# Peptides against a protein of PDB entry 6NYY: the designs that were tried, part 65

Target 1, 212 residues: chain A of PDB entry 6NYY
Amino acid sequence: KHFEQAIERVIGGLEKKTQVLQPEEKKTVAYHEAGHAVAGWYLEHADPLLKVSIIPRGKGLGYAQYLPKEQYLYTKEQLLDRMCMTLGGRVSEEIFFGRITTGAQDDLRKVTQSAYAQIVQFGMNEKVGQISFDLPRQGDMVLEKPYSEATARLIDDEVRILINDAYKRTVALLTEKKADVEKVALLLLEKEVLDKNDMVELLGPRPFAEKS
Target 2, 212 residues: chain A of PDB entry 6NYY as posed
Amino acid sequence: KHFEQAIERVIGGLEKKTQVLQPEEKKTVAYHQAGHAVAGWYLEHADPLLKVSIIPRGKGLGYAQYLPKEQYLYTKEQLLDRMCMTLGGRVSEEIFFGRITTGAQDDLRKVTQSAYAQIVQFGMNEKVGQISFDLPRQGDMVLEKPYSEATARLIDDEVRILINDAYKRTVALLTEKKADVEKVALLLLEKEVLDKNDMVELLGPRPFAEKS

## One batch from the design tools (peptide; made by RFdiffusion4, then SolubleMPNN)

Design b2_p16_4_s4 (from b2_p16_4, 8 letters changed)
Fold by OpenDDE base, seed 3:
Structure b2_p16_4_s4 (fold): chain B 212 residues (1-212), chain A 16 residues (1-16)
Amino acid sequence: as target 1 above (212 residues)
Amino acid sequence: METIKELQEMFSYSTV
């Protein structure tokens, strides 16, 4: 208990008990976080869910905490499932509300960064090929791209294709699991915080063996 | 090494 609370404080920051969300915003956050949680639950290469919360902390209105595997090497499949999990919030909003909010900005940034990294750093795209360029870091002088404008366009196109593929995969998954997303969202609205045991009770055991 | 840290930070899913 004390150790878990300490980890929560380190990862989530201090609970902003002073930030009162409007009921509709809280509902949006609940379904958003439920989307992440359910996507992570049913994606093989997603990290195991530890906790999901709709209590505002730090800069976030909600969060899903996963137990990252200590791994230094990631497969293309692992990166795709992580992208899908990251898109889970946006997709849930679309499915349940027919509208999207600004809540997914950080998620979309992460997905965009991951997609570019896969294509231009890790050489994971067949059309672009076995290339590796350093992406300009935030604050680095926009050095001239070490590739042609034609290559730049190809990269941009393949990034969009990759993100759209991940998005479509997430839409298909969360549409199939729509009832599970709703169950998680409703329970979040009641309890504000769910752990792995709550998820197991609600959804059953995760269909993938946790690689110990 | 820095790329791994960035990847690890990307997957600290604090959904704002």
Scores: peptide ipSAE 0.049, ipTM 0.682, DockQ to the pose 0.682
Fold by OpenDDE base, seed 1:
Structure b2_p16_4_s4 (fold): chain B 212 residues (1-212), chain A 16 residues (1-16)
Amino acid sequence: as target 1 above (212 residues)
Amino acid sequence: METIKELQEMFSYSTV
């Protein structure tokens, strides 16, 4: 508990208990975070859920927190499941509200970065091929791309395809598990914070054995 | 900060 709270403060910042969200916004956050939580629960290669919260912290209105595995090598399948988990919030908003908000900006940034890395750093795309280029860091002068404009267009197209595939996979999953997303969201609105035990009580044991 | 990011991954609903 104390260690988790310390980590949470460093990652998420201090709780902003004085920030009162409108009920509709709080509902949106709850369903968004429930989407992350449920996607992570039912995706084999997702990291174990530690905590999900709709208490505002720093610049965040809610969050889902996971324990990363001590893993240095990732498969394409593992990266896809991580992308799906990251898209879980946006997808939940679409399923339940028929609208999207700006709240998924950081998630979309992470998904975009992952997709580009898979294609241009890890060589995981057959059309682009077995190539590895350094992605420009934010603030680096965009050095001349070591590839043609045609290759740049191909990369952009394949990134969109990969993200769209992850999105569709997430839509299928959370549509199947729609009732579970709602259970989690409703309990979040009541308790504001859920842990792994709350998820087990709601959904049953996670269907994937935690590799200890 | 980097070490803690290695220990925990957080997905957040961000404010504009």
Scores: peptide ipSAE 0.173, ipTM 0.699, DockQ to the pose 0.206; fails the geometry check
Fold by OpenDDE base, seed 2:
Structure b2_p16_4_s4 (fold): chain B 212 residues (1-212), chain A 16 residues (1-16)
Amino acid sequence: as target 1 above (212 residues)
Amino acid sequence: METIKELQEMFSYSTV
């Protein structure tokens, strides 16, 4: 408990117990986080869920925390499932509310970064090819791109394709598991915090063995 | 450099 709280504080910041959300906002957060949780539950290469919370922390209104695997190498399939899990919140909002919010900004940033990294750093795209370029870091001088504008356009197109494919995959998954997303969201609204045991009780065992 | 691992440890609903 104390160790988990320390990690949560470092990653998510301090709990903002004084932040009162409107019921509709709280509902949005619950379904958003439920989307992440359920996507992670049913994606083979997603990390196991540790905790999902709709208690505001730092700049976040809710979060889903996963146990990262001790791995240094990632497959294209693993990265895709991680992208889908990351999109789970946005997709849940679309499925349940027919609208999107600004709440998924960080998720979209992560997905965008992952997609670009796959294409321009890891050489995982057949059209762009086996190339590896450094992506500009935040605060780096805009160095001249080591590739042509034609290549830049190709990269942008392939990034969009990859993200859209991940999005569609997530829509299909969470549509299939819509009832599970709702169950998790409703339980979040009741308990505000769920752990792995709550998820097992609610959804049954995760269909994929946890890789130690 | 934030690793992919670090970036994906927690998914947050962000405030504007």
Scores: peptide ipSAE 0.183, ipTM 0.694, DockQ to the pose 0.281; fails the geometry check
Fold by OpenDDE base, seed 4:
Structure b2_p16_4_s4 (fold): chain B 212 residues (1-212), chain A 16 residues (1-16)
Amino acid sequence: as target 1 above (212 residues)
Amino acid sequence: METIKELQEMFSYSTV
């Protein structure tokens, strides 16, 4: 309990119990977080869900917390499943509401950063090849790119392809599991916070063995 | 190490 609360404070910040969401916004957040939760549940290489909440914390309106694996090396497949899990909120909003909101901004930032890192730092793209460049940090003068404008365009195109592939994979998954997303969202609207046990009760055991 | 921390931070999902 105390350790989990400490982690929650570090990740989510302080609970903003005074921030009252409108019912429609709260519904959007519930389905958004349910999308993350269900995507993480049914993706083999995603981290196990620890907690999902629609109680606003810090700058967030809701969050899904996962148990991080002590892992230093990531495969392309693991990074893809993590991207899909990250896109789960946006995809859920699109599937259930036919519209997208600003709620996925941080998710899209993370997905974008991951995609660029895979292509330009980890050499995981066949077209770009076995290259590794440092990405400009926020505030670094975008010095001259160490590659040509043609290479820059290729990188941008391959990033979009990778993100779109992750998006399509997430759409397929959450469409298949649409009823499960709705069950989680409805239970979130009732309880505001769900843990792993709530998810097991609702969806059954996670279909992938937790690698200890 | 920094890249791994950045990757780990990427996996906390907050709706903003």
Scores: peptide ipSAE 0.077, ipTM 0.693, DockQ to the pose 0.679; fails the geometry check

Design b2_p16_5_s1 (from b2_p16_5, 8 letters changed)
Fold by OpenDDE base, seed 3:
Structure b2_p16_5_s1 (fold): chain B 212 residues (1-212), chain A 16 residues (1-16)
Amino acid sequence: as target 1 above (212 residues)
Amino acid sequence: DSLEWLQSVLSQPSRY
């Protein structure tokens, strides 16, 4: 118990008991986090869900925490599933509310970064090809891109295609699992925090064998 | 390294 609390403090920061969300905002957060949780549950290459919470902590109104595998090599399929999981919150908002919020900003940043990395660092796009360029790090002088403007446009187009593909895949998944997203969201509104056991009770065992 | 950055991003919880 003390160890788990210590980890929660390190990861989530101090619980902001002083931040009272309006009921509608809390509902939005619950469905957003449920989207992440359910997407991660049914995507083979997503990391297993450890905890999902709608209790505001630090800069976040909610969070989904996953147990990362000790992994040094990622496949294109694995990165796609992770993108889908990351888009799960935004997609859930669209499905249930017909509107999107600013809450997905961090998720979209991560997805964008992952997509660019796949195309320009890992050579995972057939049109762009087997190339690897260093992306400018935050604080590095924007050195001139080592490729032409035509290549830059191609990269931008292929990034959009990849993100849109991940988005569509996530929409299809969460539409199929819409009832499960609803169940998780409602339970979050009741309990505010769910763990893996709650998810198993609610949805059944995760359909993918845990890599021991 | 690009891999360290990726690992860092993937290990972080999703935040609303």
Scores: peptide ipSAE 0.211, ipTM 0.831, DockQ to the pose 0.864
Fold by OpenDDE base, seed 4:
Structure b2_p16_5_s1 (fold): chain B 212 residues (1-212), chain A 16 residues (1-16)
Amino acid sequence: as target 1 above (212 residues)
Amino acid sequence: DSLEWLQSVLSQPSRY
């Protein structure tokens, strides 16, 4: 408990107990976080859920925390499932509310960064090929791209395709598991914080063996 | 290191 709380403080910052969300905003956050939680639950290569919360912390209105694995090598399939899990919040908002909010900005940033890294750094795209370039870091003068404008366009197109594929996969999953997303969201609205045990009680055991 | 960056991104919780 103390170790988890310490990690939560490092990751999430201090609880902002003073931020009272409007009921509609709190509902949106609950369904958003439920989307992350359920996507992570039913994706084989996603990390198992450790904690999900709709209590505002630091700059976030809610969060889903997963148990990280010590892993040095990632497959394309693993990265895709991670992208889908990251898109779970946005997809849940679309499925349940028919609208999207600004709350998914950090998720979209992570997905975008992952997609570019897969294509430009890891050579995981067949059309772009076996290339590896350094991505411009924030604050680096956008030096001349080490590739042509045609290659830049191709990269941009393939990034969009990859993200869209991940998005569609997530839509399919959360549509299939729509009732589970709603169950998690409703329980979040009641308890504000859920852990792995709450998820097991609600959804049953995670269908994937925990990699020892 | 691209791996360190990736690990950092993957280890971070989803934040709304």
Scores: peptide ipSAE 0.216, ipTM 0.835, DockQ to the pose 0.857; fails the geometry check
Fold by OpenDDE base, seed 5:
Structure b2_p16_5_s1 (fold): chain B 212 residues (1-212), chain A 16 residues (1-16)
Amino acid sequence: as target 1 above (212 residues)
Amino acid sequence: DSLEWLQSVLSQPSRY
């Protein structure tokens, strides 16, 4: 329900036709979204791209929407690719503009949450080990952490390592595909909305078989 | 369910 509502809010969110972005801001959004789109296109375990838009909706200036698969089990590799896809916007900004913006806040939040979950919930980090703790949810009484301060520091360090590795992987990918990111960004500036078919026409078929 | 939370996060569109 919350997911459907979030999608519906994104899809159905009132086009804030009233937010006139400056041309430079619109360009930044286009390249940011192109980064997400291209990263998702060339990462095996990313979800298929459904729609990319630079038309402001709700609180967002642009978005990339993916078709989620019903998946109950995630590997480390799958989670890493999803992190990379999520970092695609920030990385694109760095590559093309040599600067970063506040626009990636939501992406960074998601990446941070995923990294912590991998380490403290799924036991996916060798140094931290085969442990599983519930992450405090917003509103849960901050119960004392069931681990020492030393363990907390270790977790924080390993989270940073994981995120940095994902970031570096994304930089490598989008640097290799820099021309594709630019093609997508330019087409976004023209059409404002792209779908999967537009991406196929522009980049060719996605190199990964659609898991039916 | 940690998995439901993860699925929710992973399924959300990226927003600029």
Scores: peptide ipSAE 0.193, ipTM 0.818, DockQ to the pose 0.763
Fold by OpenDDE base, seed 1:
Structure b2_p16_5_s1 (fold): chain B 212 residues (1-212), chain A 16 residues (1-16)
Amino acid sequence: as target 1 above (212 residues)
Amino acid sequence: DSLEWLQSVLSQPSRY
């Protein structure tokens, strides 16, 4: 308990008890976080869910926390599942509300960064090819790109394709598991915080064996 | 290191 609280403080910051969301906003957050949780539950290569919360902390209104694995090598399939998990919140909003919010900005940033890294750093795209370039860091002078504008356009197109494929995969998954997303969201609205045990009680055991 | 950066991004909680 103390260790989990310490991790929560480091990751989420201090609880903002004074930040009262409107009921509709709180509902949106609950379904968003439920989307992350359920996507992570049913994707083989997603990290195991540790905690999901809709209690505002620091700069966030909610969060899903996963157990980081010491992993140094990622496959294309693993990165795709992680992208899908990251898109789970946005997809849940679309499925349940028929509208999207600004809340997914951080998720979309992460997905975008992952997609570009896969294509231009890890050579994981057949059209772009077996190339590896350093991505400009935030604040670095945009050095001349080591490739043509035509290649830049190709990269941009393939990034969109990759993200759209991940999005469609996530839509298919969370549509299939729509009832599970709703169960998690409703329980979040009641308890505000769920752990792995709550998820097991709601959804049954995670269908993937925890690699010890 | 691009891998360290990726690991840092992937290990971070999803924040709304």
Scores: peptide ipSAE 0.214, ipTM 0.834, DockQ to the pose 0.850

Design b2_p16_5_s2 (from b2_p16_5, 7 letters changed)
Fold by OpenDDE base, seed 4:
Structure b2_p16_5_s2 (fold): chain B 212 residues (1-212), chain A 16 residues (1-16)
Amino acid sequence: as target 1 above (212 residues)
Amino acid sequence: SALERLQEVLSQPSRY
C-alpha cells in the first residue's frame, strides 16, 4: 500500500481533493478511464491494468495505470495494441456521448509520438521505407529536416493512417465490449478507484495469460 | 536512444 501510494504520488501527483468536478464532467472522466481499462483488458499486447482512478491528481482528472513489462523489442502488433489502449478513453467518449473532450490531449500526444517513432525511427512503414531519422526534440531549434518536404508529407499522411487504423480497431473493440465499458464506468462512479481485482470481479479473468 | 524514449512513452499512465 505505501509503495503503491508512493508510485501514485510520483506518477499522478498529489490528490486534489478540493477540486470539485461537475457531475457531467465526472461522468465523462469515468467513461474515459473505463475505455482505457476495458481496451487494456481485451488487447493481448496491452499491459495489464494496475489501477484506474477518477480522483483528480495534479493536472489530471483521472488516470489509468498499467504494469509495465520489461521489454526490449517491440513488434508493430504490440505497438498497435498499446496505441489502441491509449485511444480507449477518447473512443469511449465518442461511443457513449457522441462528443469528444480536451481531456484526451495527453493520450493523443502519446499516440502521435509512438506513431512517428514507428515510421520515422524504426522503419515500420512500407511506404516511407526502412529509414531512421532523429525526431526533433521539444526546444531543439527547428533544424532542417534531414528529408524532403515530399517525404515529410508522406510521413504525416502515414502517421494519420496508422493512428486512424488504431482508432478504428479501438472503436470496434469497445463497441463489442460496450456493456463492459459501462459496467466499469458505473463502478468507477461509485468507488472512484478500481484495481485489477475489481476488474476480475466485474469482467472475469483477463483472457490473456500474463507472460511471466 | 529512440527505444528508451519509446519505452518512456509506453510506460506512462494515461492521464485525463
Scores: peptide ipSAE 0.328, ipTM 0.894, DockQ to the pose 0.844
Fold by OpenDDE base, seed 3:
Structure b2_p16_5_s2 (fold): chain B 212 residues (1-212), chain A 16 residues (1-16)
Amino acid sequence: as target 1 above (212 residues)
Amino acid sequence: SALERLQEVLSQPSRY
């Protein structure tokens, strides 16, 4: 108990006991986090879920934490599954509420960064080709792009296509698993925090062997 | 590195 609480404090910060969400907002958070959890559960190359919470902590209203594997090489397929997992919250909101919220901003930022990195830094797009450019860091003087405006437009288009493909894949998955998302969301509303064991009890064992 | 930045993005918990 003390060790888990210590980890929670390190990762999530202090519980904001004073932040009272409206019931509808708390419901939205629960379904958002359930979307992440279920997407991560059924995507082979997603990291295993460690914890999901709808208790407001620090700057977040909820979070899903995964146990990252020590990995030095990523394939396009692996990165796509990670993008889908990251989009799981937004997709869940769309499926269940027919509306989207501002809560997915951090997720969209991550997906955007990953997509640009794949195309511009890792040469993972056939149309753009086997190129690698440094992306400007936040705070670096926006130096002139080392490529033409035509190439910039192509990159932007292919990034949008990649993100849209990940989004569509996530919609298909969470639509298929809609009942599981509902189960997780309802259990989150009851318990506020779920771990891997709760997910196994609710959904059965994760269909992918833990890579030792 | 580009890889380190990617790893940082991938290792961070999802936050709502």
Scores: peptide ipSAE 0.324, ipTM 0.894, DockQ to the pose 0.838
Fold by OpenDDE base, seed 5:
Structure b2_p16_5_s2 (fold): chain B 212 residues (1-212), chain A 16 residues (1-16)
Amino acid sequence: as target 1 above (212 residues)
Amino acid sequence: SALERLQEVLSQPSRY
């Protein structure tokens, strides 16, 4: 329900036709979204692209929407690919502009949440070990952490390592696929909205079998 | 659950 409503709010969010982006800002958005799209295309465990848009909707300047799979079990490798896809926008900005923007805040939040969950809730880090703690919900009074300050520092360090590894992997991927990112970005600047068919026409078929 | 929260994070569209 919350997911459907979030999608509906994104899809149904009033086109803020009133936000005229400067050409340079619109270019930045296009390359950012192209980074997400291309990363998602070439990462096996990423969800397939449903829609990518640089038309401002609600508070967003652009978005990439993916078709979520009904998946109940995630491997560490699968979660890493998802992190890489989520970092695709930030990485694209770095590769093409040599600078980063504040636009990636939501992506960084998601990556951070995923990394902490992997380490603290799912025991997916060898140094931290086979532990599972409840992460405080937004608004919960964090009275006491069920682990020491030393463990907290270790968790923080391992989260940074995990995110940095995902970032480096994404840099390598989008550097290899730099021409594809450029193609997608240029087509976005022309059409403003792309779907899966546009991506197939531009990049060829996705190299992974559709789990229909 | 932790899984549900993770799924919520993973399922959300990227917003710029």
Scores: peptide ipSAE 0.306, ipTM 0.886, DockQ to the pose 0.777
Fold by OpenDDE base, seed 2:
Structure b2_p16_5_s2 (fold): chain B 212 residues (1-212), chain A 16 residues (1-16)
Amino acid sequence: as target 1 above (212 residues)
Amino acid sequence: SALERLQEVLSQPSRY
């Protein structure tokens, strides 16, 4: 318990027991986190869910934690599934509420960073080509781009295409699994925290063998 | 490295 709490503090920050969410906000968080959880459950190359919580911590209202594998090489397919998992919260909000919130900002940032890295650093886009450029870090002076404005526009377009494809894939998945998202969300509203065992009890075993 | 930055992004829990 103490060790788990220490990990939770590192990951999520301190519990904000004083943060009282409105019932509708808490519902939104539950469905958002359920979207992440279910997307991660049914995407082969997503990391398995370790814990999902709707207890506010630090700057977050909820979180989904996955057990990352030590991995040194990523394929486009693997990165796509990770993008879909990351979009799962936003997509769940869209499916269940017909509206989106600002809560998905961190997810969108991660998806954006992944998409740009794939295209600009890892040469994973056919139109942009087998190129590799350093992305500006936060706080780096805007150095002259090593490519033309035409290439910059192409990169921006292909990033949008990649993210939109991931979004559409996630919409299709969570629409198919809509009942499962609902089940997870409702159980989150009851228990506030779910683990892998709760997910197995609710959804059955994860369809993909855990690569040990 | 670019890979380390990507891994950092991928390893972070989703926060709402």
Scores: peptide ipSAE 0.282, ipTM 0.883, DockQ to the pose 0.848

Design b2_p16_5_s3 (from b2_p16_5, 8 letters changed)
Fold by OpenDDE base, seed 2:
Structure b2_p16_5_s3 (fold): chain B 212 residues (1-212), chain A 16 residues (1-16)
Amino acid sequence: as target 1 above (212 residues)
Amino acid sequence: SSLERLKEILSQPARY
């Protein structure tokens, strides 16, 4: 308990017990987090879900916590499934509410950063090719790009394609698993916090072996 | 490194 709470503080920040969400906002958060949870459950290369919560913490209204694997190398497939998991909240909102919110901003930032890293740092795009450039850090001076404006346009196009492909994959998955997303969301609205055991009881065992 | 930065991005929990 104390150790879990310490980890939760590091990850989520302090509980904001004073944030009273409107019922519709709380419902939105529940379905958003359910989207992350279910996407992570049914994607082979996603990390195992540890905890999902709709209790507001720090700057977040909810979170899904995963057990990261100690790994130094990532495949293109692993990065795609992680992008899909990260898009799960936004996709769930679209499927269930027919609208999107600002809540997915951090998720979209992560997906964007991952997509650019894949294309310009890891050479994982055939059209852009086997190139590796450092991405500017937040606060770095905008140094001259080591590539032409034509290459910049190509990179931007291929980033959009990669993100759209991940989005479509996530839409297909969460549409197939729509009933599971609803079950998780409804249980979140009741319990506010779910763990791995709650997910197993609700959805059955995760279909992929936990690679330790 | 670029890989460390990616790992940092990927290790952050999904937050709403």
Scores: peptide ipSAE 0.168, ipTM 0.787, DockQ to the pose 0.861
Fold by OpenDDE base, seed 4:
Structure b2_p16_5_s3 (fold): chain B 212 residues (1-212), chain A 16 residues (1-16)
Amino acid sequence: as target 1 above (212 residues)
Amino acid sequence: SSLERLKEILSQPARY
């Protein structure tokens, strides 16, 4: 309990109990977080869900917390499932509301950064090839790109393809599991916070063995 | 390193 709360404070920041969300906004957050939770539950290479909350913390209106694995090397498949989990909130909003909100901005930033890293730093794209360039940091002078404008366009196109593939995979998954997303969202609206045990009670055991 | 930056991205919870 105390250790988890300390981690939650470091990761989520302080609870902003003073932020009263409108009921429709709170509903949107619940379905968004349910999308993350369910995507992470049914993706083999996603980290196991530890906690999901619709209580505003720091700059976030909700969050899904996962148990990180001590891992030094990541496969392309592992990175894809993590991208899908990160897109789960946006996809849930689209499936349930037919609209998207600004709430997914941080998720889209993470997905974009991951996609560029896979293609430009890790050489994980066949069309771009086995190249590795440093991505410009925020505030670095846009030094001349070490590659041509044609290569820049190719990178941008392959990043969009990778993100779209992850998005489509997430749409397929959460459409299949739509009833589970709704169950999680409704329970979030009631309890505001769910843990792994709540998810097991609601959805059954996670179908992937936790590699200890 | 690029790997450290990736780990930082991956260690952050999904946030709404």
Scores: peptide ipSAE 0.178, ipTM 0.803, DockQ to the pose 0.875; fails the geometry check
Fold by OpenDDE base, seed 5:
Structure b2_p16_5_s3 (fold): chain B 212 residues (1-212), chain A 16 residues (1-16)
Amino acid sequence: as target 1 above (212 residues)
Amino acid sequence: SSLERLKEILSQPARY
């Protein structure tokens, strides 16, 4: 309920029809969203794309909406592909414009949170080992970390390694699929909104079996 | 749970 309402509020957030993006900004958004869409299309463990839009809604200038699978367990490989999909926008900007924007802030936040969770909550890092700590919630008193400063440094280093590996993987993928990113971006600039069917028409069927 | 928090992170649409 609260999650659906949060998604509905995010999706149903007032179309700020009033934010007139400059043509260059709208182009940047289109390529950013195309990066997310194409990364999600070609990553096995990414959620299926439902909708991609460059119509500003709420605080976002664009968005890619995915159908989350009812999944209770995640593998390290699944979490990596999700990180790559989340980095797709930033990587697209780098590939096409040779520059990065502030637009990826929320994506980087999610990637950072996922990386820390993998290392300190799920024990998915060999150097840090089979440990599980609760990450402080926003507003929790910073209780003393249950680990040493040396362990904190190790965690931070391994988080950077994990994120950089995901970034490099995403760069490789979207470089290979650069023409597909361009096609999606150009169609976004024309239609402003694409669905799964538009993606199938443009890119062909998703190479992974839809888990019905 | 940590898993619920992860699900919340993962289920949020990518926003530009």
Scores: peptide ipSAE 0.157, ipTM 0.775, DockQ to the pose 0.817
Fold by OpenDDE base, seed 1:
Order: C-alpha cells, then sequence, then structure tokens
Structure b2_p16_5_s3 (fold): chain B 212 residues (1-212), chain A 16 residues (1-16)
C-alpha cells in the first residue's frame, strides 16, 4: 500500500480531488482508460496492468499504470503490441462515442515517437531498410538530415502506415472485446480505481502466463 | 541511447 501510493505519486502526481469533471467528461475518461486496460490485458507483449484510475492527478484526468519489466531488447512484435495498448484509449473513444477528443495527445505522441524510433533508429522497416539515425532531441537545432528529402518522405509514409496498422489492430481487438471494455468502464465509473484483482474478477485471468 | 529513450517512452503510464 505505501509503496504503491509512493509510485502513484511519482507517476501520476498528487490527486486533484477538487477537480470535478463533468459527468460526460468523466464517462469519456472511464472508457478511454478501459480501452488501455483491456488492450493491455489481451495483448501478449503489453506490460501487466497494475492499476487503472479515473481520479484526476497532476495534469492527467486518468491513467493506466503497468508493472515495468526490466527489458533491454524489444522485438518488432513487442513494440507493435505496446503501440496498440497505447492507442487503446483513442480507439475506445471512437468505438463507444463515434468521436475523438484531445485526451489522447500524450498517447499519440508516444506512438509517434515509437514508430519513428522503429523505422529510423532500429531499422525495423523493410522499405526504409537497415538504417539508424539519431533523432534530434526536442530543442536541438535540427541539423541537416543525413538523408535526402525523398527518404524523409518515405520515412513519413512508413511511420503513418505503421501507426495505422497498430490502430487497425487495436480497433479489431477492442471491437471483439467491446463488452469487456464496457464492463471495465462501468466499474471505473463506480470505483474510480481498479487493480489487477478487479480485472481478474471482470475478465478472468489474463490469458498470458506471467513470464517470471 | 536510442534504446534508453525508447524505454523511457515505453515505461511511462498511458495518461489521459
Amino acid sequence: as target 1 above (212 residues)
Amino acid sequence: SSLERLKEILSQPARY
């Protein structure tokens, strides 16, 4: 309990109990977080869900917290499942509300960064090939790109393809698991916070053995 | 490293 609370404070910041969301906004957050939680539950290479919350903390309105694994090497398949989990919130909003919100901005930023890293740093794209360039840090003067404008266009196209593939995979998954997303969202609206045990009670055991 | 940067991105919780 104390250790979890300490991690929550570090990750989420202080609870803003004074920040009252409108009921419709709270519902949007619940379904968004449920999308993350369910995607993470049914994707083999997603990190195990530790906690999901719709209590506003710091700058966030909700969050899904995962138990980080000490992993040094990632496969393309593992990175794809992580992208899908990260898109789970946006996809849930689209499936349940037929609209998208600004809430997914941080998720889309992470997905974009992951996609560029896969293509430009890890050589994981067949069309771009076995290349590795350092991505400029935010605030570094964009030095001349070490590749042509044609290569830049190719990279941008392949990033878009990769993200769209992850998005489609997430849509397929959360459409199949739509009833599970709704169960999680409704329970979030009641309890505001769910743990791994709540997820097991709702969905059954996670279908992937914890690789100890 | 690029890997460390990726790990940093991946280790952050999904936030609304």
Scores: peptide ipSAE 0.175, ipTM 0.795, DockQ to the pose 0.874; fails the geometry check

